Peptides against a protein of PDB entry 4Y8H. Designs and how they scored, part 28

Target 1, 222 residues: chain A of PDB entry 4Y8H
Amino acid sequence: TTIVGVKFNNGVVIAADTRSTQGPIVADKNCAKLHRISPKIWCAGAGTAADTEAVTQLIGSNIELHSLYTSREPRVVSALQMLKQHLFKYQGHIGAYLIVAGVDPTGSHLFSIHAHGSTDVGYYLSLGSGSLAAMAVLESHWKQDLTKEEAIKLASDAIQAGIWNDLGSGSNVDVCVMEIGKDAEYLRNYLTPNVREEKQKSYKFPRGTTAVLKESIVNICD

## One batch from the design tools (peptide; aimed at target 1 R19 S20 G45 T48)

Design b2_p23_1_s2 (made by RFdiffusion4, then SolubleMPNN; from b2_p23_1, 9 letters changed)
Fold by OpenDDE base, seed 4:
Structure b2_p23_1_s2 (fold): chain B 222 residues (1-222), chain A 23 residues (1-23)
Amino acid sequence: as target 1 above (222 residues)
Amino acid sequence: PRVLDEEEQAKRDELLEKAREEA
């Protein structure tokens, strides 16, 4: 997985690749790694697929209840605190590594959370097996006062670095843009750089195309 | 992200249960 977050002048963008793996196997070529905690608070998940999904759904539900109870829009720091406490309780055994971002009445926010419940703050962040490839791009091209378009480009370039250089990352780029005063913009498959060309030939052959030279039937039942 | 096989999932669930009991 490669996930990133980038703050810009009026909000925050998160992005992810779309590969899921099971050891050396590609389990899903187009999985969704961007999760909605609330309408304006989104999370990118790395680590165990089931854990990232389950923990974000749990906190999303709790945030909704909290929002209804308080009659207030949810805050990113509230989601962060709930995630942190939950992950810490399970001593890192919930394999969720998250970039949490959003906009709320206090502004735009970008955080990361590790499985043991540690949290970081930054203007740009990367997590997952492709994080170093992504960070190389971020460190090279990040600047203060990014526009929305510059931040989307930077985030997508960083994800592509993971797609090209990390075995755990691949296929497409998903993006979510959270701008102050606007609805969140979820851009599923914002980039699809790995579309396969049409096959030049059909490899469906009639039965008997390959000759059977010898056949032996062995009974393996005692 | 990664998907766990059945054995890895069982081991994970055991560890999570222990962590819950200790919390």
Scores: peptide ipSAE 0.324, ipTM 0.868, DockQ to the pose 0.551
OpenDDE base, seeds 1, 2, 3, 5: peptide ipSAE 0.310, 0.276, 0.297, 0.324; ipTM 0.859, 0.810, 0.833, 0.870

Design b2_p23_1_s3 (made by RFdiffusion4, then SolubleMPNN; from b2_p23_1, 13 letters changed)
Fold by OpenDDE base, seed 5:
Order: C-alpha cells, then structure tokens, then sequence
Structure b2_p23_1_s3 (fold): chain B 222 residues (1-222), chain A 23 residues (1-23)
C-alpha cells in the first residue's frame, strides 16, 4: 500500500493505490482504500483491510451520532481522538494505519495514526510499504501555498512512485479532495496507469512458421 | 485476510499470537 496526504492553500487532498494482497497473490487490483468518516472527513488506510474498514466505520457512526446530537459539523480532531483512543485500547491488535484528513469550521487538517495509537501532524504525510518512495517525491516537490491542482498532482505523483517502486502497491490511483467551503470530491480511479492498451499485436508470422501446438504452464511451486 | 500492507499484517499477527499465549 501507498497512501498520502497533502495540504494545499484552501484544503487537503488524500490519495491511495488500489492493490490488495493475500500472501504472494494480488487479491484485488481495484481495492478502495479511501473511507468516508463524515461528508468532509476522509481517511486512507493501510494494514489489514478488514481492520481499517471496521474502525473507520465505527468512528464514522459515532461521529454522525455526535454531529446529530450537537447540531454541529464534526471536527477532524474529534475523529482523530476517537481513533487514537480506540487503537490505543487494543494495543496494536487492530492493524490499522491511517491518514486522516478533512475540513471543518476550524480549517483544514491532516494527521496520521499508527496501529498502537500514536499520531503525527504535517503538511504532507505518507504511510504503507510504498511510503518511502512516496515521501521522496513529496519532500522533493512540496512547497507552501500549493494550489488544489498542484496538490492533486503531487499526491498522485507520490502514489505513482509507490506503484512503480513498491511490490505491495499497484494498479490505480484514488484521490479525495477536501476544500474549505466545498463538498468533498472523491475521484475514484483518478489515474489508471497500468491499463495495458490492448496490444494489437497482429503477429503476422510468415508462412512456414511452426505453430506452437500446446503451451503448458507448469507452476513448479515446491 | 485481505492485506494492504504485509509488514503491518505480520506485526498484527505476532501481537495476536503473543496475546493468545498469555491467556
């Protein structure tokens, strides 16, 4: 997995790859790793797919109930605190590594959470097995006062670095943009860099080329 | 289980095994 978050002048963007694995097997080529906690608060998850989904749904439900009770828009720091307390309670037994981002009445926010409940704050963050490849791009190209378009590009370039350099990352780039004063923009499959063009390999073999009669692929898994 | 990060999954599995051994 490669997940990133990038703050820009008027909001925050998060992005993720779409590969999931089961041991040495690519289980899903188009897994959704971006989760909605609330309309304007989203997270990207690494670790175990079931744990990331379950914890974000739980906190999302509690935040919704709290928002209804208080008649207030939910705050990113409230979601962060609830996630932190929950993960800490389970002492890393919940395999969820999250980038949490959003906009609220106090502004735009970007945080990370580790499975044991530690939290970080920054203008740009990366997590997952592809995090080092992504961070190399982020550190090289991040600047203050990014535009929305520059931030989307930077985030997507960072995810692509993970896709190209990390075996645990692959397929597509998903993006979610949270701009102050706007609805969140969830861009599912924003980039599909591995869509192989149908190789129109019309191999016109010259007349007389020996036809391969039988191809047996024997997987020698000892 | 579906895994997003194999290192994170391995760490989780280790912790679960340790917790079961203590119970």
Amino acid sequence: as target 1 above (222 residues)
Amino acid sequence: PLVLDEEAAAERQKLLEEARAES
Scores: peptide ipSAE 0.141, ipTM 0.711, DockQ to the pose 0.231
OpenDDE base, seeds 1, 2, 3, 4: peptide ipSAE 0.123, 0.138, 0.125, 0.008; ipTM 0.700, 0.709, 0.697, 0.294

Design b2_p23_1_s4 (made by RFdiffusion4, then SolubleMPNN; from b2_p23_1, 13 letters changed)
Fold by OpenDDE base, seed 5:
Formats: sequence, C-alpha cells, structure tokens
Structure b2_p23_1_s4 (fold): chain B 222 residues (1-222), chain A 23 residues (1-23)
Amino acid sequence: as target 1 above (222 residues)
Amino acid sequence: PRVLDEESMAKRKELLEKAAAES
C-alpha cells in the first residue's frame, strides 16, 4: 500500500493506490483505500484491510451521532482522538495505519495514526509499504502554498512512485480532495496507469512451423 | 492493504479478545 496526504492553500488532498494483497497474491486490483468518516473528513488506510474498514466505519458512526447530538459539523481532531483511543486500547493488534484528513469550521487538517495509537501531524505524510518511495517524491517537490491542482498532482505522483517501486502497491490512483467551503471531491480511479495496452506483437506461428513428431490415438476406456 | 489468511485471522482474533479483556 501507498497512501499520502498533502495540505494545500485552501484544503487537503489524500490519495491511495488500489492494490490489495494476500501474501504474494494480488487479492484485489481495485481496492478502495479511501474511507469516509464524515462528508468532509476522509481517511486513507494501510495495514489490514478489514481493520482499516472496520475502525473507520465505527468512528464514522460515532462521529455522525455526535454531530447530530451537538448540531455541529464534526471536527477532524475529534475523529483523530477517537481513532487514537480505540487503537491504543487494542495495543496495536488492530492493524490499522491511517492518514486522516479533512476540513471543519477550524480549518483544514492532516494527521497520521499508527496501529498502536501514536499520531503525527504534517503538511505532507505517507504511510504503507510504498511510503518511502512516496516520501522521496514529496520531499523533492513539496512547497508551501500549493494550489489544489499542484497538490493533486504531487499526491498522485507520490502514489505512482509507490506503484512503480513497491511490490505491495499497484494498479490505480484514488484521490479525495477536501477544500474549505466546498464539498469533498472523491475521485475514484483518478489515474489508471496500468491499463494493459493491446498486444502489439503476435506470437502466432503459421501452422506447420513445428513439425508433428508423433501422433498417438489412445482409447481411454472408462 | 493486506488480506489475512485464516490462520492469521484466528491468531488476530485471539489477540484482540485478550486485549479487550485486559482493558
């Protein structure tokens, strides 16, 4: 997995690859790793697929209830705290590694959470097996005051670095953009760089290229 | 993300139940 988050001048973008693995096997080529906690708070998940989904749904449900009771838009820091406390309670046995991002009445936010409940904050973050490949791109090209378009490009380039260089990452790039004062833009399969091209070369040999050396008719009696 | 095999899922379940009991 490669997941990233990038802050820009008026919001935050998160992005992910779409490979799911079971040991050496590609289990899903187009797995959704971006999860909605609330309309304007999204997360990207690495680690165990079931855990990332379950924990984000649990916190999403609780945040929705909290928002209804308080008549307030949910805050990213509230989601962060709930996730942190839940993961800490299970001592890292819930294999969820998350980049949590969103916009709320206090502004735009970007955080990371590790399975044992540690948290970090930054203008750009990467997690997953492809995180180093992604971080190489982020460190090289990140600047202050990114535009929305620059941030989407940077995030997608960072995910592609994971796709190309990490065995645990692959297929497509998903993006979610959360801009202040706008609805969240979930861009499923924003890039599909691994679409197989039509086979340019035919390996069809003419009939008779390989001589038949032996023909045997075997009657298989039942 | 990774999908766990049945053995890993069983072990994970045991660990989660233990952690929940200790909390």
Scores: peptide ipSAE 0.200, ipTM 0.823, DockQ to the pose 0.492
OpenDDE base, seeds 1, 2, 3, 4: peptide ipSAE 0.009, 0.006, 0.194, 0.045; ipTM 0.243, 0.184, 0.785, 0.419

Design b2_p23_2 (made by RFdiffusion4)
Pose (drawn by RFdiffusion4):
Structure b2_p23_2 (pose): chain A 222 residues (1-222), chain P 23 residues (1-23)
Amino acid sequence: as target 1 above (222 residues)
Amino acid sequence: PPPPPVYYSHPEDVHGGKGPAPP
């Protein structure tokens, strides 16, 4: 996995590749690694796939209940605190590595969470097996006072460095933009640079090619 | 036996980096 977060003028953007691996095998060519904790707080996850999804939904559920109880829009630091305390309690056995970002009444925020529970603050971040390829791009091209468009380009360029140079990353780029005073825009498959080429031949078989021993109608009714 | 887990990234292979902290 390659995932990034980049701050800009009036908000924060996060991005991720879409490859899932089981050893050297690509298990999923197009999985979403960008998760909604609340409408304006999004999360990118790397590590154990089920852990990142489960820990994100659990905190997302508790944030919703907390938002309703307090009659307030949720804050990123609450998701940060809840996630880090949960992951710390599990001593690194829940393998979630997260970049948490969003906008709230306090402003725009960008954080990273490692599985043992430590958190970091930054204008640009990267995690996952492709993090070094992405950080090399971010360290080369990031500057203070990025526009929204520059931040989106820098984030997807960082993801692309992971797609091309890291065997743990591939396929597409997902992006989510959280800008102050506006709805968060989730850009699923923002870039699709790895479209399979047309196959040389159709392998559709002549009907009857497969030998059959029996048939029967299956009762799915009541 | 249970099936093996699926990884976006293997935990031992996960690295991280960051830029400057905001004021």

Design b2_p23_2_s1 (made by RFdiffusion4, then SolubleMPNN; from b2_p23_2, 7 letters changed)
Fold by OpenDDE base, seed 2:
Structure b2_p23_2_s1 (fold): chain B 222 residues (1-222), chain A 23 residues (1-23)
Amino acid sequence: as target 1 above (222 residues)
Amino acid sequence: PPPPPLYLSEPEKVRSGSGPAPP
């Protein structure tokens, strides 16, 4: 997996690759690694697929209840706190590594969470087996005061570095843009750089392609 | 044995520089 988050002047972008694996096997070529916690708070997941999905759904439900109870829009720091406390309680046995990002009444936020419940903050972040490939791009091209378009490009270039250089990453780039004062823009398959060309040949051979060299009839009834 | 779980990536344990060595 390669997941990234990039802050820009008026919001935050998260992006992910679309490969899932089962040991050496590609299990899914086009899995979704971007999860909605709330309308304006999204999460990218690395680690165990089921754990990343289940924990984000659980916290998403609790954030909705908390929002209704407080009559307030959900905050990214509330989601961060709920996620880290849950993960810490399970001592890293819930294999979720998350980039949590969003916009709320306090502004735009970008955090990372590890399975043991540690958290980081930054203007750009990467996680997963492709994180070093992504970080090489981020460190080379990140600048202060990125535009939305520059941040989407930087995030997608960083994910592509994971797609090309990490065995655990592949296929497509998914993007979610969270801009202050706008709805979240979920760009499923924003880039599809691994579309297979049309097959030049059919695997259906004409009858008689394999010659019969010998035939024998054996009676199996005594 | 149960089928291996579906992974998005292999989990890496992040340690603080002052953290105890793994046993």
Scores: peptide ipSAE 0.173, ipTM 0.598, DockQ to the pose 0.215
OpenDDE base, seeds 1, 3, 4, 5: peptide ipSAE 0.163, 0.161, 0.163, 0.022; ipTM 0.583, 0.584, 0.550, 0.491; seed 3 fails the geometry check

Design b2_p23_2_s2 (made by RFdiffusion4, then SolubleMPNN; from b2_p23_2, 8 letters changed)
Fold by OpenDDE base, seed 4:
Structure b2_p23_2_s2 (fold): chain B 222 residues (1-222), chain A 23 residues (1-23)
Amino acid sequence: as target 1 above (222 residues)
Amino acid sequence: SAPPPIYYSEPEKVRSGSGPAPP
């Protein structure tokens, strides 16, 4: 996995690759690693797929209930607090590593959470097996006061670095943009840089293409 | 044997990085 978050002047962008693995096998070439906690709060997940999905759904449900109870739009810090308390309670046994981002009445926010419940904050974050590949791009090209378009480009370039250089990352780039005063923009397969070209030849051969040189029937019950 | 779990990334291979913190 390669996941990133980048703050820009009026919001935050998160991005992810689309590879899942099962040991040495690519399980899914186009999985979705961006999850909605609330309409304007999204996360990107690394670690165990089921744990990341389950924990984000659980906190998403609790955030909705909290929002209804308080008659307030949900806050990113509330989601962060619920996530870290839950993950800490399970002492890292829930294999969820998250970048949590969003917009709320207090502004735009970007955080990361590790499976043991620690949290970080930054103008940009990377997480996953491809984190170092992403960081090479982020450290080289990040600047203060990014525009929306610059942040989307930077995030997508960082994910591509993971796609090309990390064994655990691959296929496509998903993006979610959360801008203050707007609805969240989920860009599924924003980039599809791994579309295979048409095969030069068909490998369908007629029956009998391989000649039978010799046949012998042996009774194995004797 | 149960198949290995599906990972986005194997937990032992997860790494992180951060830029400057907001004020």
Scores: peptide ipSAE 0.480, ipTM 0.912, DockQ to the pose 0.854
OpenDDE base, seeds 1, 2, 3, 5: peptide ipSAE 0.255, 0.461, 0.250, 0.472; ipTM 0.629, 0.906, 0.628, 0.909; seed 3 fails the geometry check

Design b2_p23_2_s3 (made by RFdiffusion4, then SolubleMPNN; from b2_p23_2, 8 letters changed)
Fold by OpenDDE base, seed 3:
Structure b2_p23_2_s3 (fold): chain B 222 residues (1-222), chain A 23 residues (1-23)
Amino acid sequence: as target 1 above (222 residues)
Amino acid sequence: APPPPLYLSRPEEVRSGHGPAPP
C-alpha cells in the first residue's frame, strides 16, 4: 500500500493505490483503501484489510452517534482520539495503519495513526509499504500554500511513485478531496495508469488444435 | 495453514513519513 495526505490552502487531500495482496499474490487489483468516517472525514488504510475496514466502520458509527448526541458536526480530532484509544486498547493486534483527514468547524486536519495507537501530524504524510517511494516525491515537490489542483497533483504523483516502486502497491490512484465549506469529493480511480494494452495474439486456439497421436487403455488390476 | 489474511500492507512492512507539523 501507498497512502498519502496533503494539506492545501483551503482543505486536505488524501490518496491511495488500489492493490491488495495475499502473500505473493495480487488478490485485488482495484480495491478501495479510502473509507468514509463521516461525510467530511475520510481515512486511508494500510495493514490488514479487514481491520482497516472494520475499525473505520466502528468509529464511523460511533462518530455518527456522538454527532447526534452532541448536535454538532463531527471533528477530525474526535475521530482521531476514538481510533487511537481503540487501537491502543488492542495493543497493535488490530493491524490498522491510517491516514485520517477531514474538514470540520475548526478547519482542515491531517493525521496518521499506527496500530499501537500512536499519532502523527504534518502538512503531508505517507503511510504503507510504499511510504518511502511516496516521501521521495513529497519531500522533493511539496511547498507551502498549495492550491487544490497542486495538492491533488502532488498526492497522485506520490501514489504513482508507490505504484511503480513498491511491490505492495499497484494499479490505480484513488483520491478524496475535503475542502472547507464544500462536500467531500471522492474521486474513485482518478488515475488508471495500468490499463493493459490489447494482446497482440489470442492464445485461444480452435478446439482440436492438439491432435491425439495415440490412445492406450491400461488395466492396472492384475 | 489457513491462507494468509488479505493485506493492504503487511504490518512489518508498514513505514511512515511526515512533513513539517502545522503550528
Scores: peptide ipSAE 0.487, ipTM 0.915, DockQ to the pose 0.856
OpenDDE base, seeds 1, 2, 4, 5: peptide ipSAE 0.448, 0.482, 0.212, 0.205; ipTM 0.905, 0.914, 0.661, 0.691

Design b2_p23_2_s4 (made by RFdiffusion4, then SolubleMPNN; from b2_p23_2, 7 letters changed)
Fold by OpenDDE base, seed 2:
Structure b2_p23_2_s4 (fold): chain B 222 residues (1-222), chain A 23 residues (1-23)
Amino acid sequence: as target 1 above (222 residues)
Amino acid sequence: SAPPPLYLSRPEDVRSGKGPAPP
C-alpha cells in the first residue's frame, strides 16, 4: 500500500493505490483504501484490509451518534481520539494504519495513526509499504501554500511512485478532496495508468496446430 | 490452517513519513 495526505490552502487531499495482496498474490487490483468516517472526514488505510475497514466503520458509526447527540458537525480530532484509544486498547493487534483527514468548523486537518495508537501530524504524510517511494516525491515537490490542483497532482504523483516502486502497491490512484465550505469530492480511479492495451493476437488456434505424433490406448480395467 | 489474511500492507512492511508540522 501507498497512502498519502497533503494539506493545501483551503483543505486537505488524501490519495491511495488500489492493490491488495495475499502473500505473493495480488488478490485485488482495484480495492478501495479510502473510507468515509463522516461526510467531510475520510481516511486511507494500510495494514490488514479487514481491520482498516472494520475500525473505520466502527468509529464512523460512533462519530455519527456523537454528532447527533451534540448537534454539531463531527471534528477530525474526535475521530482521531476515538481511533487512537481503540487501537491502543488492542495493543497493535488491530493491524490498522491510517491517514485521517477532513474539514470541520475548526478548519482542515491531517493526521496519521499507527496500530499501537501513536499519532502524527504534518502538512504531508505517507504511510504503507510504499511510504518511502511516496516521500521521495513529497519531499522533492512539496511547498507551502499549495493550491487544490497542485495538492491533487502532488498526492497522485506520490501514489504513482509507490505503484511503480513498491511491490505492495499497484494499479490505480484513488483521491478524496476535502475543501472548506464544500462537500467532499471522492475521485475513484482518478488515474488508471495500468490499463492493458488491446490484445493484438487471438489465442484461438486452428484445429491441427499441434500435430499428434503418437497415440496409445491403455486399458485400466483388469 | 486459517487462510492467510488479506493485506493492504503487512504490518512489518508498513513505514511512515511526514513533512513539517502545522503550527
Scores: peptide ipSAE 0.534, ipTM 0.917, DockQ to the pose 0.869
OpenDDE base, seeds 1, 3, 4, 5: peptide ipSAE 0.049, 0.528, 0.257, 0.075; ipTM 0.518, 0.915, 0.797, 0.532; seed 1 fails the geometry check

Design b2_p23_3 (made by RFdiffusion4)
Pose (drawn by RFdiffusion4):
Structure b2_p23_3 (pose): chain A 222 residues (1-222), chain P 23 residues (1-23)
Amino acid sequence: as target 1 above (222 residues)
Amino acid sequence: GGEIPASEAERQALIEHLDELAS
C-alpha cells in the first residue's frame, strides 16, 4: 500500500493506491483504501486490510453517535483521539496504519496514526510499503501555500511513485478532497494508468466442452 | 489497508516491517 495526505490553502487532500496483496499475489486490483469516518473526516488506511476497515467503521459509528449527542459537527481530533486510544489498548495487534484528515468547525487537519497508537501532525505525510517512494516525491515537490489543484497533483504524483516503484502498490489512484466550507469530494479512481491491454485471443470455449455427470434444478424458493 | 496475512506470523512480520519503514 501507498497512501498520502497533503494540506493546502483551504483544506486537505488524501490519496491512495488500490492494490491488495496476499503475499506476492494481488488479491484485489481495485479496493478502496479511503474511508469515510464522517462526511467531512476521511481516512486512508494501510496495514492489515480488515483492521483498517473495522477500526475505521467503529470510530465512524461512535463519532456519529457523539455528533448527535452533542448537536455538533465532528472534529478530526476526536477521531484521532478515539482511534489512537483504541489502537494503543491493543498494543499493535490491530494492524492499522492510518492517515486521518478532514475539516471541522476548528479548521482543516492532517494526522497519521501508527498501529501501536502514536500520532503525528504534518502538512504532508505518507504511510505503507510505498511510503518511501511517495515521501521522496513529497520532499522534492511540496511547498508552503499549495493551491487545491497543486495539492491534488502532488498527492497523486506521490501515489504514482508508489505504484510504479513499489511492488506492494499498483493499479489506480483514489483521491478525496476536504475543503473548508464545502462538501468533501471523493474521487474514486481519479487516475487509471494501468488498464489491461487487449488480450490476444478469446478463450470462450465451444459449448459442451466440459464433461457433465448430472444436472438438477435448485430450489431457492419457499 | 491492502495486506492480507495468511497467518499470525505473517501478521506480526507485516506490523514490524511497517514500523521499520516508519522509523

Design b2_p23_3_s1 (made by RFdiffusion4, then SolubleMPNN; from b2_p23_3, 8 letters changed)
Fold by OpenDDE base, seed 5:
Structure b2_p23_3_s1 (fold): chain B 222 residues (1-222), chain A 23 residues (1-23)
Amino acid sequence: as target 1 above (222 residues)
Amino acid sequence: GGYIPQSEEEREALIARLDAIAS
């Protein structure tokens, strides 16, 4: 799994790799996804897919209610606080880590949170098994005052580096752009890098031998 | 476009503050 966030001059971009099973491959449902907490607050989630979805839905519902009662637009730091409290309290039962980002009346924000309770803040962030490869790209190419387009490209390049590191093929890239003063833009399957090549592997055995077929269960969403 | 830490010290301070708030 690889998830990233990148701040740009007028907002923030988050991106995640998405992987699916193909053919006879059985994979655990542990994939990165982008999740909407509120209209302008999104997260890139990793770990057990069910965990990330459940957490973001719960927080999203609470934030929505809070927004209605206070007549205030949701704030990213509120989402962060609620997520952190929940994940920390129930860390023994939840295997999730997130990049949380969005825009609110106070500006654009980018945070990360781990199930064990740690948080981070910065211009750019990466998490997941491919995070080191992604971070190498981010550190090499991030600069202040990125344009929206530059940020999208940078985030996508970072994800692709992570994908290559983990599997080398078979993933897509989802992107969400949150720009100040605009609606969030969710770009599903923005890129389909490293399309998995269909290889027909044929093994010939000596006559009189017995071939054994093995069903392989692999985690392709680490 | 929002607050972004400009130094490592500022970054650490912000993280500490957020940790305290979220606890």
Scores: peptide ipSAE 0.018, ipTM 0.439, DockQ to the pose 0.034
OpenDDE base, seeds 1, 2, 3, 4: peptide ipSAE 0.005, 0.016, 0.014, 0.013; ipTM 0.359, 0.409, 0.413, 0.444

Design b2_p23_3_s2 (made by RFdiffusion4, then SolubleMPNN; from b2_p23_3, 7 letters changed)
Fold by OpenDDE base, seed 3:
Structure b2_p23_3_s2 (fold): chain B 222 residues (1-222), chain A 23 residues (1-23)
Amino acid sequence: as target 1 above (222 residues)
Amino acid sequence: GGYFPESEEERQALIERLDAIAS
């Protein structure tokens, strides 16, 4: 598994591989490795996807309640706090890791949470079995003042690097773009432009599958 | 827009703050 986050000039992008590769077999688990906490706060998780989703939903519900109570938009740091408290103190799955990202009234944020409970902050982050390969791409190509499009490309390139160097990684990439002042944009099965034909062969799409599914999520809580 | 730590010190301070909040 490979998950990445990339900050850009007006927001943050997170991306994850969506399938697992076991030898010559690409197993499409349809695992949503990107999880919505709130409309503008998302996380990318690896490990027990089911547990991550369940926890994310719980946290999302609590954050929504808090948002309604305070009449304030959810904060990424609140999500991070709750994730740290619930995932690692009470569920303690060794090996779980998350990238938490989003936009809120204080700006855009990108964090990682390690299995042992530590938090990291950065302009770009990668976690998972393919994280080293992904990080190599990120370190080589990240720059300040990335555009949204550049950040999406960078994130997807990093994921692909992880996929190519990780036998357990999938071939598809999901991307979520959280830009300040806009609805979150979930790009399912995103393909990086200018992917080499050889690499495209690695992307098997069922007949009738849309290459990119965009979903805009509006914040229900003002 | 958004928050970008401009120094390692700021980055570490943020991490510490977040860890404290989560503890």
Scores: peptide ipSAE 0.030, ipTM 0.433, DockQ to the pose 0.028
OpenDDE base, seeds 1, 2, 4, 5: peptide ipSAE 0.019, 0.023, 0.019, 0.018; ipTM 0.441, 0.591, 0.442, 0.472

Design b2_p23_3_s3 (made by RFdiffusion4, then SolubleMPNN; from b2_p23_3, 7 letters changed)
Fold by OpenDDE base, seed 5:
Structure b2_p23_3_s3 (fold): chain B 222 residues (1-222), chain A 23 residues (1-23)
Amino acid sequence: as target 1 above (222 residues)
Amino acid sequence: GGYYPRSEEERKALIEHLDRIAS
């Protein structure tokens, strides 16, 4: 997995690859790793897919209830605190590593959370097995006062670095843009660089070949 | 590294276990 967050002059961008793996097996080439906590607060997840989805859904539900109760737009720091407390409670046994980003009445925010509940703040962040490759791009090209377009490009380039250099990352780039004063823009499959036309090589196995019902294409990508 | 799938049943079992030990 490669996930990134990038702050720009008027908001924040998060991005992710779309490969899901279980050991040497590619389980899904186009999984969604960007999750909505609230309309203007999104997160990117690394680690265990089920855990990241479950935790973000739980916090999302609680944030929605809190927002309805208070009649206030949810704050990113509130989501961060709830996520932190939840993950800390389980002391790293919930395999969720998150980049949390969004806009609220106090501005734009970008945070990371590790499975044991530790948090970081920054103008650019990366997590996952492809994080080092992504960070190399971010550190080389990040600057203050990025435009929205520059931030999207930078985030996408960082994800692609992960896709090309990390076996745990692959396929497409998803992006979510959260700009102050605007609706969040979720760009599913913003880039599809590796759309190999799967030549349906219908391997017609000759008559005596046991139909392997489960074509697990084990892409042994180490 | 990666984005490892886990069954919902496995996840629920883990959460239940963690809830027991976290209390």
Scores: peptide ipSAE 0.037, ipTM 0.548, DockQ to the pose 0.164
OpenDDE base, seeds 1, 2, 3, 4: peptide ipSAE 0.110, 0.013, 0.020, 0.020; ipTM 0.521, 0.326, 0.335, 0.409; seeds 1, 3 fail the geometry check

Design b2_p23_3_s4 (made by RFdiffusion4, then SolubleMPNN; from b2_p23_3, 9 letters changed)
Fold by OpenDDE base, seed 3:
Structure b2_p23_3_s4 (fold): chain B 222 residues (1-222), chain A 23 residues (1-23)
Amino acid sequence: as target 1 above (222 residues)
Amino acid sequence: GGLFPRSEAEREALIARLDAIAA
């Protein structure tokens, strides 16, 4: 998994790859890792995909109720606190880490939540098995006062770096843009890079080395 | 404090706390 968040001059962008893996097998080439908590608050999830979706749905329902109780538009910090409390309650049984981002009347926000309950704040963030490669791109190209278009490009480039450098990341790039004063823009399959499988150069292993079993990508797309 | 206030006082306290976090 590779997930990223990037703040820009008037909002925040989050992006994710679409690969789901089960052990050495690609289970889904087009898994959705971006989840809506509220209309203007989204998260990118990594870990067990089923758990992240369930958690975000629960928090989404709770934040709607919370909004009704407080008579306020949902706040990113409220979503953050609810997520933290939920993840803490399950004390690491949920192997999920999240990027939480959104816009509210207080501005644009970008946070990360780790499975152990810690939270980070930043102008750009990356998480997942491809996060190092993604972070290298972010650190190299992030600047203050990014435009929306520059932020989308930067986020997508960072995800692509993760895809190219991590076997656990791959396939397409999903993007969600949350701009102040606008509706969120969910861009499913914003990029569909044909990652040409670099033909593993047949390393002629010396005679006697067990041939690395051909990765059979079984598309269990029925 | 609870995320779901049961009184106006609790609501105001929650709002104040959230505003402080956002500041």
Scores: peptide ipSAE 0.026, ipTM 0.619, DockQ to the pose 0.023
OpenDDE base, seeds 1, 2, 4, 5: peptide ipSAE 0.022, 0.020, 0.022, 0.024; ipTM 0.534, 0.561, 0.539, 0.603

Design b2_p23_4_s1 (made by RFdiffusion4, then SolubleMPNN; failed a check: the pose's geometry; its pose is not in this set)
Amino acid sequence: EAEEAARALAAAAEALAALPVLA

Design b2_p23_4_s3 (made by RFdiffusion4, then SolubleMPNN; failed a check: the pose's geometry; its pose is not in this set)
Amino acid sequence: EEEEKRREEERALAELAALPILA

Design b2_p23_4_s4 (made by RFdiffusion4, then SolubleMPNN; failed a check: the pose's geometry; its pose is not in this set)
Amino acid sequence: AEEEERARRAAEAEALAALPVLV

